# Peptides against a protein of PDB entry 5B16, part 77

Target 1, 136 residues: chain A of PDB entry 5B16
Amino acid sequence: TPSRINHNERLEFLGDAVVEFLTSVHLYYLFPSLEEGGLATYRTAIVQNQHLAMLAKKLELDRFMLYAHGPDLCRESDLRHAMANCFEALIGAVYLEGSLEEAKQLFGRLLFNDPDLREVWLNYPLHPLQLQEPNT
Target 2, 136 residues: chain A of PDB entry 5B16 as posed
Amino acid sequence: TPSRINHNERLEFLGDAVVEFLTSVHLYYLFPSLEEGGLATYRTAIVQNQHLAMLAKKLELDRFMLYAHGPDLCRESDLRHAMANCFQALIGAVYLEGSLEEAKQLFGRLLFNDPDLREVWLNYPLHPLQLQEPNT

## One batch from the design tools (peptide; made by RFdiffusion4, then SolubleMPNN)

Design b2_p20_7_s3 (from b2_p20_7, 10 letters changed)
Fold by OpenDDE base, seed 4:
Structure b2_p20_7_s3 (fold): chain B 136 residues (1-136), chain A 20 residues (1-20)
Amino acid sequence: as target 1 above (136 residues)
Amino acid sequence: REELLAKLKAFLDKLVQEAQ
């Protein structure tokens, strides 16, 4: 069986795809008039290591990483990169052991502290039963 | 809903700026 490190790298690989997929799908439906370049720009901003590391911090992965890998993470950039990778691995694990929906929900909750933004992100495109919601 | 989308767009625009 793969080592724990190898397993984590594999999960990261999977998680990277899941994060990018979810981001792409949501952006695509949320902004139907936005050209590909704009969609790609938003996606890049969402999935780049800098941002994912910020999301990882919400899970206190910084504390975990410093505990587990402190000697190798003396530079902020190294910590950021490691946190982003760990975040991807987490999403990959959630998808693998759970479902895409669970990964979607977790990702959405972390993306936004604002509940209004969570709502619009997670609930678009709207299910037919959601079409009766107020136009806010 | 459109108002929320505008809010989301503003959020994303800020992310883009921070990424640059």
Scores: peptide ipSAE 0.673, ipTM 0.944, DockQ to the pose 0.893; fails the geometry check
Fold by OpenDDE base, seed 1:
Structure b2_p20_7_s3 (fold): chain B 136 residues (1-136), chain A 20 residues (1-20)
Amino acid sequence: as target 1 above (136 residues)
Amino acid sequence: REELLAKLKAFLDKLVQEAQ
């Protein structure tokens, strides 16, 4: 049986792909006139460890990390990296045991505290039945 | 809708600045 660490690394691998995919898809549809360079820049900013660690903090993963790995995470950069990895593993697990939709919903809810921005983000890509939307 | 997308872009621009 693989160790928990090994399992988490595998989940992280999967989660990394899911986060990047979801980010890419939403950016692609949200900004149809934005060039590849701009899309890539936004994606990088969204999926960077520093940002993912902030999202992880919303789930109080920092509390978990300090409990489980406190002595090894004396540096803020180390904690940030670990939290980002843990967040990716979580998204990977949600995708694995749930669905891409569930992963999307969780990720989107954490990305934005602003409910209007959250709604816009989560509605992309649009289903044909969602083509008519109020002007905002 | 356009105003909201502009707001979103501003949010993302801020993230980019923080990344640099």
Scores: peptide ipSAE 0.672, ipTM 0.943, DockQ to the pose 0.845; fails the geometry check
Fold by OpenDDE base, seed 3:
Structure b2_p20_7_s3 (fold): chain B 136 residues (1-136), chain A 20 residues (1-20)
Amino acid sequence: as target 1 above (136 residues)
Amino acid sequence: REELLAKLKAFLDKLVQEAQ
């Protein structure tokens, strides 16, 4: 049986893929005229450690990390990296124990404090067979 | 929706700037 640390690292591995996938799909459908380079640039900005750490802070994971591993996180860059990893593990766990939809909802909710942007991100049609919502 | 997409793009552009 893997240790808790090993289990967390496995969840991080899964979560990394889920975050990457969700980001890619939403950008693809939201910006149909944007070239690949632009899509990739936005994706990189969304999924990089600095940004994911910011999202993790909204869940107060910073307090958790400092409590559990403070001495190992004396550098800001170390804390940022650890928080990003923890966030990925969380998303991985939500996907594993719940669903992709639940991971999508959580991720989208954290991405935007602005309710209008949250709405367009979460509810924009992501499949050709889905009915479009009225324009705003 | 077009206005919201423009707002979203502005948000993402800011993220890109902060990432650099």
Scores: peptide ipSAE 0.673, ipTM 0.943, DockQ to the pose 0.905; fails the geometry check
Fold by OpenDDE base, seed 5:
Structure b2_p20_7_s3 (fold): chain B 136 residues (1-136), chain A 20 residues (1-20)
Amino acid sequence: as target 1 above (136 residues)
Amino acid sequence: REELLAKLKAFLDKLVQEAQ
């Protein structure tokens, strides 16, 4: 049986790919005329450690990290990096134990506090049944 | 939806600025 530490590192590896993939797919469809450089810039901003750490705080992972690993997190940058890794591991676990759809929903919910932005992120491009919705 | 896309773009632009 692999160690729990190794398991978390493997989940982080998987989660990193899932977050990268979901972000890429959504940006690709949301901005069909945006050049690769612009897409890459947005993706980098979304998936970088600083932002993922913020998302992790919404799940109160900071309390967990400080409790379990406080002595190793003396620097702010270390905490941020650890938080991002923990978030990736969580997304990896959700994908592994659940589905890509579940990972998508969780990630989207955390990305935006604004429900309008959350909706457009998760639902664009529109399903055929949504084409008759008001243009907003 | 175009309005929401503009709002989303503004959000992402802000995120990019904060990342720099």
Scores: peptide ipSAE 0.668, ipTM 0.943, DockQ to the pose 0.893; fails the geometry check

Design b2_p20_7_s4 (from b2_p20_7, 10 letters changed)
Fold by OpenDDE base, seed 3:
Structure b2_p20_7_s4 (fold): chain B 136 residues (1-136), chain A 20 residues (1-20)
Amino acid sequence: as target 1 above (136 residues)
Amino acid sequence: MEELRKKLLEFLNKLVEEAK
């Protein structure tokens, strides 16, 4: 039986792939005229440690991390990296124990504070058989 | 939708700058 640390690292591994996949799919469908270079640039920006750490802060994971690992997180960069990893592990857990749809919803809710942007991100058709599109 | 795409691009461009 793997240790708790090993389990969290495995969840992080899975979550990293889920975040990458969801980001790629949404960018691909939302911007059909955007070239690969642009898609890749925006994906990189979305999944950067600094950004994921910011999303993690919305869940107040920073307070948890400082409580549990404070002595080991004396640098801001270390905290940011740990927060990003924790966020990935959380998304991995949501996917594993729930569904890709649930992971999508959580990620989208955190990604945007603007409800209009959130709506278009989450509800834009991501499959050719989906006919209903946002009105904005 | 097109206007929201523009706003979304602005959002993404901001993230790109912050990532540098």
Scores: peptide ipSAE 0.620, ipTM 0.935, DockQ to the pose 0.849; fails the geometry check
Fold by OpenDDE base, seed 2:
Structure b2_p20_7_s4 (fold): chain B 136 residues (1-136), chain A 20 residues (1-20)
Amino acid sequence: as target 1 above (136 residues)
Amino acid sequence: MEELRKKLLEFLNKLVEEAK
C-alpha cells in the first residue's frame, strides 16, 4: 500500500492531466479560429502554478497548507507550488471518485467569479455539430 | 453568445498578462 504522500503525488499526476485536458477542450471549442500558438498561450496561463494557486486560495488550501506544513513553506514560491500541486491532486481525486463532469464543474466554478463567463465556459458547444447549430 | 465569448477573451488576455 502506497504512503499517503505517494497517494497524493499520484492524484496530482492524474489531476494535472485532467486540468490540462479540460482547459484544452474548452479553449479549442470556444475559440475555433484561434491558432495553436494562441490556444497554447491561454492554456499555459490557466494551468500555471501561479494561477492554480489562486484557485486553491478560493478553497482555502493556503490555510490548510500553512496549518499542516507551515515550517516547510516559508518561501512564497514554495507555498504557491505546493498549493498548485494540492489543487491538481484535488481535481484528480474528484475525477477519480466522481467523474470528468464533476471535475469540469468544479474547475469552471473556480475559474470564474463572473457567472456569465462561467456559463459560457461550461456550456459552450463542445462538438462540431453543436458549433454549427448553436441553440443560443 | 458572441459578446460573452469576447468578454471571456478579454478575461483570458488579462490572465496572460498577469502571468508574465
Scores: peptide ipSAE 0.611, ipTM 0.934, DockQ to the pose 0.913; fails the geometry check
Fold by OpenDDE base, seed 1:
Structure b2_p20_7_s4 (fold): chain B 136 residues (1-136), chain A 20 residues (1-20)
Amino acid sequence: as target 1 above (136 residues)
Amino acid sequence: MEELRKKLLEFLNKLVEEAK
């Protein structure tokens, strides 16, 4: 049986792909006139370790990391990297044990504090007709 | 939609700058 660490690394691998996929799909639908280079630039920014660590902080994963691995995370860059990895593992676990939809919902809720932007992000790709155009 | 898309773009541009 694989160790907990190895399992987390596998979940991270899966979560990385899920985050990349969801980001790609939503950007593709939201910006139909944006060229590939622009799409890639925004995707990179969204999935960057620095940003994912910020999302992880919203879930208080920093407290968890410091509790479990405090001595090894004295550098901010190390903590950021670890938090990003942990966030990816979490998304991977949500996808694995739940569904892509659940992963999408969790990721989207964390991405945006603005409820209007959140709704556009979450609903536009799959249900664009549900949006009230006059209000957007 | 255009207004919200504009706001979203501004949000994303901010992320791009922070990533540098």
Scores: peptide ipSAE 0.614, ipTM 0.934, DockQ to the pose 0.836; fails the geometry check
Fold by OpenDDE base, seed 4:
Structure b2_p20_7_s4 (fold): chain B 136 residues (1-136), chain A 20 residues (1-20)
Amino acid sequence: as target 1 above (136 residues)
Amino acid sequence: MEELRKKLLEFLNKLVEEAK
């Protein structure tokens, strides 16, 4: 397999973990009263292929994918999956070459068009109960 | 902040529904 493909798959592997981690951390702190099942449900919704594909579209990765792989992506589901993978690889690259903070900022910026929601997500202000239990 | 958290939950719930 070509080295470029291997590199992209490795970045995807890393990016998947980063996206999962960031999502988990933010949900955990933002919703201290939410049980594990709810946290998991929201995490799944955030990191699933169709959602990540939508985020990728904001970066015009759809144009890139169609340009580079159009003939192989005639099915909508295939395109979404490829877009999601590409997005993960991008996040992985940002983390690798930059920092977790940069990955966090990029991901958060793309997650929300609403600046107020973005602000809350990125800064995850402590819930009153968390203020009372700082070690939690 | 609680209002914004609520708004965020609404956003997340929409994502969940879209996933179904």
Scores: peptide ipSAE 0.613, ipTM 0.935, DockQ to the pose 0.900

Design b2_p20_8_s1 (from b2_p20_8, 12 letters changed)
Fold by OpenDDE base, seed 5:
Structure b2_p20_8_s1 (fold): chain B 136 residues (1-136), chain A 20 residues (1-20)
Amino acid sequence: as target 1 above (136 residues)
Amino acid sequence: SSLLEKLREYLDGLVAEAQA
């Protein structure tokens, strides 16, 4: 259905921005002495299709993609791209129907399997002069 | 902090994977 495709593409558009924004904000505060180039390098690594596809796999979107679009996804690169797009659409939907906080929590949870890294990512100090948790 | 260093190492790994 063309309407559903358009809707999904719109969600992807929104989700792309949300992922980019959340990533940027977290990196900015987590690494206050890191220059823009370094921040951009980390951001690129986090939001690139290959990585987002990996996150999508944690939600078993690969199985969904193969079920829905198998004939069009013969190459792994095509599957990764589709998974990344679907992941962005999902984040967009979470933001749209829920909140930025919910999107942040979901994204952070998927970014790291290590609970300590999740903690530092999600609960970073808002300013370098703020008190930090003992564990960080 | 030790956790930030751990995070940096993780991110560096992601960068390396992205550039591979």
Scores: peptide ipSAE 0.667, ipTM 0.941, DockQ to the pose 0.914; fails the geometry check
Fold by OpenDDE base, seed 1:
Structure b2_p20_8_s1 (fold): chain B 136 residues (1-136), chain A 20 residues (1-20)
Amino acid sequence: as target 1 above (136 residues)
Amino acid sequence: SSLLEKLREYLDGLVAEAQA
């Protein structure tokens, strides 16, 4: 039986891919005229450790990190990295235990505090056969 | 389109933070 650490690292691996995929798909359809470089730039900004750590803070993961790993996370950069990893593991777990749709919903809810941006991100058609929402 | 523009601006902000 794999250790808890090994399991978390595997979940992180999965979650990283899920976050990357969801981000890529949404950007691809939201910005049909944006070149690859622009898409990649936005994706990088969304999935970078600093941003994912911010999303993790919305889930209060920082409190748990400090409680469980405080002595090992004396540097802010170390804490940020750990929080980002933990966030990815969480998304991986949501995907694994639930579905891609559930991961999409959770990720989208955390990405934006602005309800309008959240709506356009989550509800924008992600397939060519779907009609674009009037408010987008 | 207005919401997409708003989203674009938000993302541009994230990019700026990433490149700071």
Scores: peptide ipSAE 0.667, ipTM 0.941, DockQ to the pose 0.908
Fold by OpenDDE base, seed 4:
Structure b2_p20_8_s1 (fold): chain B 136 residues (1-136), chain A 20 residues (1-20)
Amino acid sequence: as target 1 above (136 residues)
Amino acid sequence: SSLLEKLREYLDGLVAEAQA
């Protein structure tokens, strides 16, 4: 329905901002010596449709999208774009109905399968005890 | 740290994919 479409688009709008913000903040703290250009480059890579679509696959959004919109998603690029948008909408919804922290946690969990990378992403700057960890 | 280096490497990979 048109109302659902509008709702999703609004959520995408919100989610886009949330993803952008979270990514920016984490990169900023994780790489204090990295120049703006480098930060922007990493941010772009993280938030671009291609990558968000990969994250969306972890939630099986591809299956969902094909089920719901299969005829309109014949091209891989179309599916990727739709998945990215859907992912943004999801993050937007999590923020809207939950909190920024919840969105942060979800996003971080999806960004990294490696628990160590996930930990450093979510919890940087590190506490002194964490700095003592040999794998950090 | 080794972990940050690992993260950097991961991100570099994403950048490479984005620019490919």
Scores: peptide ipSAE 0.668, ipTM 0.941, DockQ to the pose 0.882
Fold by OpenDDE base, seed 3:
Structure b2_p20_8_s1 (fold): chain B 136 residues (1-136), chain A 20 residues (1-20)
Amino acid sequence: as target 1 above (136 residues)
Amino acid sequence: SSLLEKLREYLDGLVAEAQA
Protein backbone atom coordinates (compact mmCIF):
# COMPACT_ATOMS: atom_id res chain seq x y z
CA THR B 1 0.00 0.00 0.00
CA PRO B 2 1.47 3.35 -1.02
CA SER B 3 2.06 5.97 1.63
CA ARG B 4 -0.24 8.98 1.90
CA ILE B 5 2.59 11.10 0.52
CA ASN B 6 2.85 8.92 -2.56
CA HIS B 7 -0.92 9.08 -2.98
CA ASN B 8 -0.88 12.87 -2.86
CA GLU B 9 1.93 12.99 -5.41
CA ARG B 10 -0.14 10.84 -7.75
CA LEU B 11 -3.14 13.14 -7.31
CA GLU B 12 -0.88 16.11 -8.00
CA PHE B 13 0.26 14.47 -11.22
CA LEU B 14 -3.35 14.02 -12.33
CA GLY B 15 -4.42 17.48 -11.19
CA ASP B 16 -1.60 19.13 -13.10
CA ALA B 17 -2.94 17.64 -16.32
CA VAL B 18 -6.54 18.60 -15.51
CA VAL B 19 -5.64 22.22 -14.76
CA GLU B 20 -3.56 22.42 -17.94
CA PHE B 21 -6.35 20.88 -20.01
CA LEU B 22 -9.16 23.06 -18.65
CA THR B 23 -7.07 26.19 -19.10
CA SER B 24 -6.16 25.24 -22.67
CA VAL B 25 -9.73 24.46 -23.71
CA HIS B 26 -11.22 27.65 -22.30
CA LEU B 27 -8.52 29.88 -23.78
CA TYR B 28 -8.87 28.18 -27.16
CA TYR B 29 -12.60 28.91 -27.40
CA LEU B 30 -12.59 32.31 -25.70
CA PHE B 31 -9.91 33.72 -28.03
CA PRO B 32 -10.46 32.17 -31.48
CA SER B 33 -8.21 34.70 -33.24
CA LEU B 34 -5.33 34.58 -30.76
CA GLU B 35 -2.17 32.93 -32.09
CA GLU B 36 -0.61 29.90 -30.41
CA GLY B 37 2.08 31.98 -28.75
CA GLY B 38 -0.50 34.18 -27.07
CA LEU B 39 -2.55 31.19 -25.92
CA ALA B 40 0.56 29.55 -24.49
CA THR B 41 1.59 32.73 -22.70
CA TYR B 42 -1.79 33.07 -20.98
CA ARG B 43 -1.83 29.38 -20.08
CA THR B 44 1.63 29.60 -18.55
CA ALA B 45 0.59 32.58 -16.46
CA ILE B 46 -2.57 30.85 -15.22
CA VAL B 47 -0.83 27.62 -14.19
CA GLN B 48 2.29 29.19 -12.66
CA ASN B 49 3.02 28.12 -9.09
CA GLN B 50 2.59 31.64 -7.76
CA HIS B 51 -0.86 31.95 -9.33
CA LEU B 52 -2.06 28.51 -8.26
CA ALA B 53 -0.79 29.29 -4.77
CA MET B 54 -2.93 32.42 -4.78
CA LEU B 55 -5.95 30.31 -5.74
CA ALA B 56 -5.06 27.86 -2.97
CA LYS B 57 -5.04 30.72 -0.49
CA LYS B 58 -8.72 31.32 -1.28
CA LEU B 59 -9.34 27.84 0.11
CA GLU B 60 -7.25 28.66 3.18
CA LEU B 61 -4.69 26.02 2.28
CA ASP B 62 -1.98 28.37 3.52
CA ARG B 63 -3.14 27.98 7.10
CA PHE B 64 -3.29 24.24 6.69
CA MET B 65 0.21 24.11 5.22
CA LEU B 66 1.69 26.21 7.99
CA TYR B 67 -0.03 24.06 10.60
CA ALA B 68 1.12 20.78 9.11
CA HIS B 69 4.49 21.72 7.59
CA GLY B 70 5.51 25.03 9.12
CA PRO B 71 9.11 24.14 9.98
CA ASP B 72 9.76 22.93 6.43
CA LEU B 73 8.23 26.00 4.78
CA CYS B 74 10.30 28.81 6.24
CA ARG B 75 10.86 30.38 2.81
CA GLU B 76 7.99 32.04 0.96
CA SER B 77 8.99 30.36 -2.30
CA ASP B 78 8.80 26.95 -0.63
CA LEU B 79 5.32 27.72 0.67
CA ARG B 80 4.12 28.84 -2.78
CA HIS B 81 5.46 25.71 -4.40
CA ALA B 82 3.87 23.46 -1.78
CA MET B 83 0.54 25.27 -2.01
CA ALA B 84 0.50 24.99 -5.80
CA ASN B 85 1.16 21.26 -5.53
CA CYS B 86 -1.60 20.84 -2.97
CA PHE B 87 -3.99 22.78 -5.18
CA GLU B 88 -3.21 20.47 -8.09
CA ALA B 89 -3.76 17.45 -5.85
CA LEU B 90 -7.13 18.86 -4.81
CA ILE B 91 -8.23 19.38 -8.41
CA GLY B 92 -6.99 15.89 -9.20
CA ALA B 93 -9.06 14.47 -6.36
CA VAL B 94 -12.18 16.37 -7.47
CA TYR B 95 -11.77 15.01 -10.98
CA LEU B 96 -11.04 11.48 -9.78
CA GLU B 97 -13.86 11.21 -7.27
CA GLY B 98 -16.30 13.50 -9.08
CA SER B 99 -16.11 14.65 -12.68
CA LEU B 100 -14.34 16.97 -15.09
CA GLU B 101 -17.36 19.27 -14.86
CA GLU B 102 -16.98 19.54 -11.10
CA ALA B 103 -13.28 20.28 -11.48
CA LYS B 104 -14.10 22.92 -14.10
CA GLN B 105 -16.64 24.60 -11.84
CA LEU B 106 -14.32 24.69 -8.84
CA PHE B 107 -11.38 25.96 -10.87
CA GLY B 108 -13.47 28.62 -12.61
CA ARG B 109 -14.99 29.90 -9.38
CA LEU B 110 -11.54 30.34 -7.89
CA LEU B 111 -9.96 31.94 -10.97
CA PHE B 112 -12.07 35.09 -10.82
CA ASN B 113 -13.48 37.21 -8.04
CA ASP B 114 -15.33 39.27 -10.66
CA PRO B 115 -18.70 37.61 -11.32
CA ASP B 116 -18.81 38.78 -14.94
CA LEU B 117 -15.44 37.25 -15.74
CA ARG B 118 -16.40 34.09 -13.88
CA GLU B 119 -19.57 33.82 -15.92
CA VAL B 120 -17.88 34.31 -19.29
CA TRP B 121 -15.18 31.79 -18.38
CA LEU B 122 -17.58 29.10 -17.18
CA ASN B 123 -20.51 29.66 -19.53
CA TYR B 124 -18.86 30.57 -22.81
CA PRO B 125 -19.91 28.06 -25.49
CA LEU B 126 -17.28 25.40 -26.09
CA HIS B 127 -19.00 24.22 -29.28
CA PRO B 128 -19.89 26.31 -32.34
CA LEU B 129 -23.48 25.03 -32.37
CA GLN B 130 -24.21 25.84 -28.73
CA LEU B 131 -26.40 28.81 -27.91
CA GLN B 132 -24.48 31.87 -26.82
CA GLU B 133 -25.20 33.72 -23.61
CA PRO B 134 -26.38 37.32 -23.98
CA ASN B 135 -23.38 38.69 -22.10
CA THR B 136 -20.71 36.93 -24.12
CA SER A 1 -16.81 41.85 -26.64
CA SER A 2 -16.22 44.19 -23.75
CA LEU A 3 -16.16 41.24 -21.36
CA LEU A 4 -13.50 39.51 -23.42
CA GLU A 5 -11.41 42.66 -23.36
CA LYS A 6 -11.80 42.83 -19.61
CA LEU A 7 -10.74 39.21 -19.37
CA ARG A 8 -7.74 39.88 -21.60
CA GLU A 9 -6.68 42.77 -19.40
CA TYR A 10 -6.89 40.51 -16.37
CA LEU A 11 -4.79 37.86 -18.09
CA ASP A 12 -2.25 40.46 -19.17
CA GLY A 13 -1.87 41.31 -15.53
CA LEU A 14 -1.20 37.69 -14.67
CA VAL A 15 1.43 37.54 -17.41
CA ALA A 16 3.14 40.59 -15.98
CA GLU A 17 3.17 39.05 -12.51
CA ALA A 18 4.56 35.78 -13.82
CA GLN A 19 7.41 37.58 -15.56
CA ALA A 20 8.31 39.79 -12.58
Scores: peptide ipSAE 0.669, ipTM 0.942, DockQ to the pose 0.850

Design b2_p20_8_s2 (from b2_p20_8, 11 letters changed)
Fold by OpenDDE base, seed 2:
Structure b2_p20_8_s2 (fold): chain B 136 residues (1-136), chain A 20 residues (1-20)
Amino acid sequence: as target 1 above (136 residues)
Amino acid sequence: SELLEKLKAFLDELVREAQA
């Protein structure tokens, strides 16, 4: 039986792939005319440690990390990295124990505080010339 | 279209923050 540490690392591994995949898919649909370089730039910004750590903070994972690992996280960069990893592990766990859809919903919910942007992100709107929905 | 522009602006800001 793997240790809890090993399990978390495995979940992180899985979650990293899920976050990357979801981000890629949503960007692909949302920006059908954006070149690969632009898509990659947005993806990098979304999945980078500092951003994922920010998302993790919304779940108060920082409090959890400081409680569980405070002495080992003296530097801000270390905490940020750990937070990002923890967030990935969480997404991995949601995917593993739930579904890709549940991971998608959780990730989308955390990405945007603005409910309009959240809805746009999750609903894969068509190109503006193809949209019939108001305010899109 | 306005929402997509708003989303793009949001993402552009994330990119700027990432590059800072």
Scores: peptide ipSAE 0.682, ipTM 0.946, DockQ to the pose 0.884; fails the geometry check
Fold by OpenDDE base, seed 5:
Structure b2_p20_8_s2 (fold): chain B 136 residues (1-136), chain A 20 residues (1-20)
Amino acid sequence: as target 1 above (136 residues)
Amino acid sequence: SELLEKLKAFLDELVREAQA
């Protein structure tokens, strides 16, 4: 059986894809006249480590990381990277053990503190998301 | 819409932060 570390890395792998996919889909439909370069620029800004780390901080993952790995996270950049990875693993776990919809809701809630922006992001008309975990 | 413009402004700020 895989080690816990391997499992977490696998969840991170899955979560990275989920975050990127959700971001891509929402941007695609929210900005129908925006060219690919503009869409990619927004996506990069949303899914980059420093931004995901900020989202992770809203879940107080920083406290968890400092408790679990404090001695190894003496630099802020190291903490940000670890928090981003942990956030991806969390999203991966939510998708795996819950649903893509639940992952979308969680991500959207964290993405915006402004309830109006959250509303437009989450409830803008989108095509159905019908992706499933492989072999499930 | 006004909300989309607000969203765009939000995202533009994220882009600026990413480039800082």
Scores: peptide ipSAE 0.683, ipTM 0.948, DockQ to the pose 0.885
Fold by OpenDDE base, seed 1:
Structure b2_p20_8_s2 (fold): chain B 136 residues (1-136), chain A 20 residues (1-20)
Amino acid sequence: as target 1 above (136 residues)
Amino acid sequence: SELLEKLKAFLDELVREAQA
């Protein structure tokens, strides 16, 4: 396979872990009384291909995919899967070239159109020693 | 707490969409 494809797949691998980690950590601290099953259910919903593809659309990755892979993405399910993978690769790249904080900010910004929800998601304490935000 | 409830509602909807 071409070097670019291998690099993208590696970034996807990294991005998948970053998305899973960020989602898990935020859910864990935001919902301290929620049982594991509930946490897992929310995580699954957040990181599944269909949802990540929706987030990818906010970055116009659909247009990119059609340009780069149009002939190979005739089915909607194929497009969604490819967009989700591309989104993971993007998050992986942001983490790799920037930081976990930058990946967190980007992911959180895309997760919510509602600014209040975005704020509570991004700014809620993610460590037991941190004080809860007054407006949460 | 109100924001957390709103967040939970959002996530619940996301779960419903995932299960559809």
Scores: peptide ipSAE 0.681, ipTM 0.947, DockQ to the pose 0.911
Fold by OpenDDE base, seed 4:
Structure b2_p20_8_s2 (fold): chain B 136 residues (1-136), chain A 20 residues (1-20)
Amino acid sequence: as target 1 above (136 residues)
Amino acid sequence: SELLEKLKAFLDELVREAQA
């Protein structure tokens, strides 16, 4: 059996792809008139380590990291990078042990504190009736 | 599409933060 570190790295690899995929798909449907460059810009912002670390903090992974790896994470940049990696590994694990849907839901919940934004993010493509609703 | 605009605004801010 692989070491825990090796397993986490593999999960990170998987999670990176899942996060990238989910982000890409959602952006694609949500912004049908946005050119590739714009889509890529949004994707980059969403999936970059700085942002993923922020999402990881919502799961209190910072506390976990400091508990488990404190001496190795003295710099904020190191902690941020580790948190982002751990977040990806978590998403990978959710996908692996659960489903893409579960990963999507978790990711969406963490992306937005605003439930309205969660709704529009997760419920694409919007039906014409939805587009005609207030606040859509 | 107020919600989409709100989402876009959110993402725009995220982009700005990424570029800062």
Scores: peptide ipSAE 0.679, ipTM 0.946, DockQ to the pose 0.892

Design b2_p20_8_s3 (from b2_p20_8, 11 letters changed)
Fold by OpenDDE base, seed 2:
Structure b2_p20_8_s3 (fold): chain B 136 residues (1-136), chain A 20 residues (1-20)
Amino acid sequence: as target 1 above (136 residues)
Amino acid sequence: DELLKKLKEYLEELVREAQE
């Protein structure tokens, strides 16, 4: 059996793909007239370590990381990177143990503090049968 | 449309932060 570290890295690998996928899908549908370069730019901004670390902080993963690896995370950049990785691992775990929908919901809830933006992000039609939110 | 514009503005802010 793989070590816990290896398992976490594997979850991170999976979570990275899930975050990338969810971000890509939502951006694609939300901005149908935006060119690939623009979509890629937004995606990069959303999935960058700095931003994911910010999302991780909302889950108090910083406290967890300091508890588990405090001596090794004295630098802010190291902590940020570790938090981002941990966040990806968490999303990977949610997807693995739950579903893509659950991962989507968790990710979406964390992406936006603004409830209106959150609703648009989560509820904007990703399928032709889904209803578009008003005022979008 | 208005909310999409707001969302776009938010994303643009993230982009700017990423470039810093």
Scores: peptide ipSAE 0.640, ipTM 0.937, DockQ to the pose 0.903; fails the geometry check
Fold by OpenDDE base, seed 5:
Structure b2_p20_8_s3 (fold): chain B 136 residues (1-136), chain A 20 residues (1-20)
Amino acid sequence: as target 1 above (136 residues)
Amino acid sequence: DELLKKLKEYLEELVREAQE
């Protein structure tokens, strides 16, 4: 039986791939005229530890981390790194036990506090049966 | 289109923050 630590690391591995994949797909369709370098720049910004840690904070993972690992996380940078890893593990778990769609929805909800930006991120490009919103 | 532009602006801000 794998240890809990090993399980979390495996989930992190999976989650990292899922986050990168989802980000890549959305950016690809959202910005069809953007060159690879630009796409990569946006992706890097989205999936970097600093940003993922911020998303993790929205899930109150910081409280969990401080409770479980406080003595080992004396520096804010260490906490951010740990939070990012935990966030990836969470996304990995959502994908594994749920679906890619569920991971997509969760990630999208966390990416944007603005509901309009969330909407365009999650639903652009539109399905052929969907009506295009005039403000997009 | 306006929302897409807004999204781009948001991402650009995120990029700037990442580079700090």
Scores: peptide ipSAE 0.636, ipTM 0.936, DockQ to the pose 0.899; fails the geometry check
Fold by OpenDDE base, seed 4:
Structure b2_p20_8_s3 (fold): chain B 136 residues (1-136), chain A 20 residues (1-20)
Amino acid sequence: as target 1 above (136 residues)
Amino acid sequence: DELLKKLKEYLEELVREAQE
């Protein structure tokens, strides 16, 4: 349905910005001594389609995409791109229907399988109500 | 700081993968 496609594209547009923003903010605070070029390099690696597609697999979006668009996604590269877009749309939807905080939490949980790294990512910068992790 | 170092290493790996 064209209307659904348009809606997803709009959500993707929003989600792209949210992912970019969250990534930028976290990197900025996590690495206060890292120059802009280094920050940008990390950001690019995090938000590139290949990586977002990997995150999408954690949500089993690959199975979803193959079910919904199988004939159109016979190539791995096409599937990867579609998954990345779908992931962005999902983040956009979470932000739109929920909050930036909810998007942040979801994104952070997916970024790292290591719970310690999740905590470092999500808890930076530290706030007055947060305690510093012993191993950080 | 150990976890921060670990995070940095992880990100560096992502960067390497992105460049390949």
Scores: peptide ipSAE 0.636, ipTM 0.935, DockQ to the pose 0.905; fails the geometry check
Fold by OpenDDE base, seed 1:
Structure b2_p20_8_s3 (fold): chain B 136 residues (1-136), chain A 20 residues (1-20)
Amino acid sequence: as target 1 above (136 residues)
Amino acid sequence: DELLKKLKEYLEELVREAQE
């Protein structure tokens, strides 16, 4: 049987792909006229370690990491990297044991504190009747 | 359109932060 560490690494591998996929899909629909380079730039910004670590902090994964690996996380960069990896593993686990939709919802909720932006992100493209939203 | 613009501005901010 694989060790806990190996299992987490596998989940991280899966989660990385899920985060990448979800980000790509949403950007693709949100910006239909944006060229590939622009889409890739946004994607990179969203999925980079620094940003994912920030999302992880919303789940208090920093406290978890310090509890589990405090002595090894003396550097901020190390903590950030570890938090990003842990976040990916979490998304991977949600996808694996739940669904892509659940992963999508969790990721979207964390991406934006603004509920209006969250809704745009999660629900784009809009149904024709939803296009009557005055703010979109 | 306004919300989409706001979203774009948010993403552009993330891009700027990523480049720092």
Scores: peptide ipSAE 0.638, ipTM 0.936, DockQ to the pose 0.875; fails the geometry check

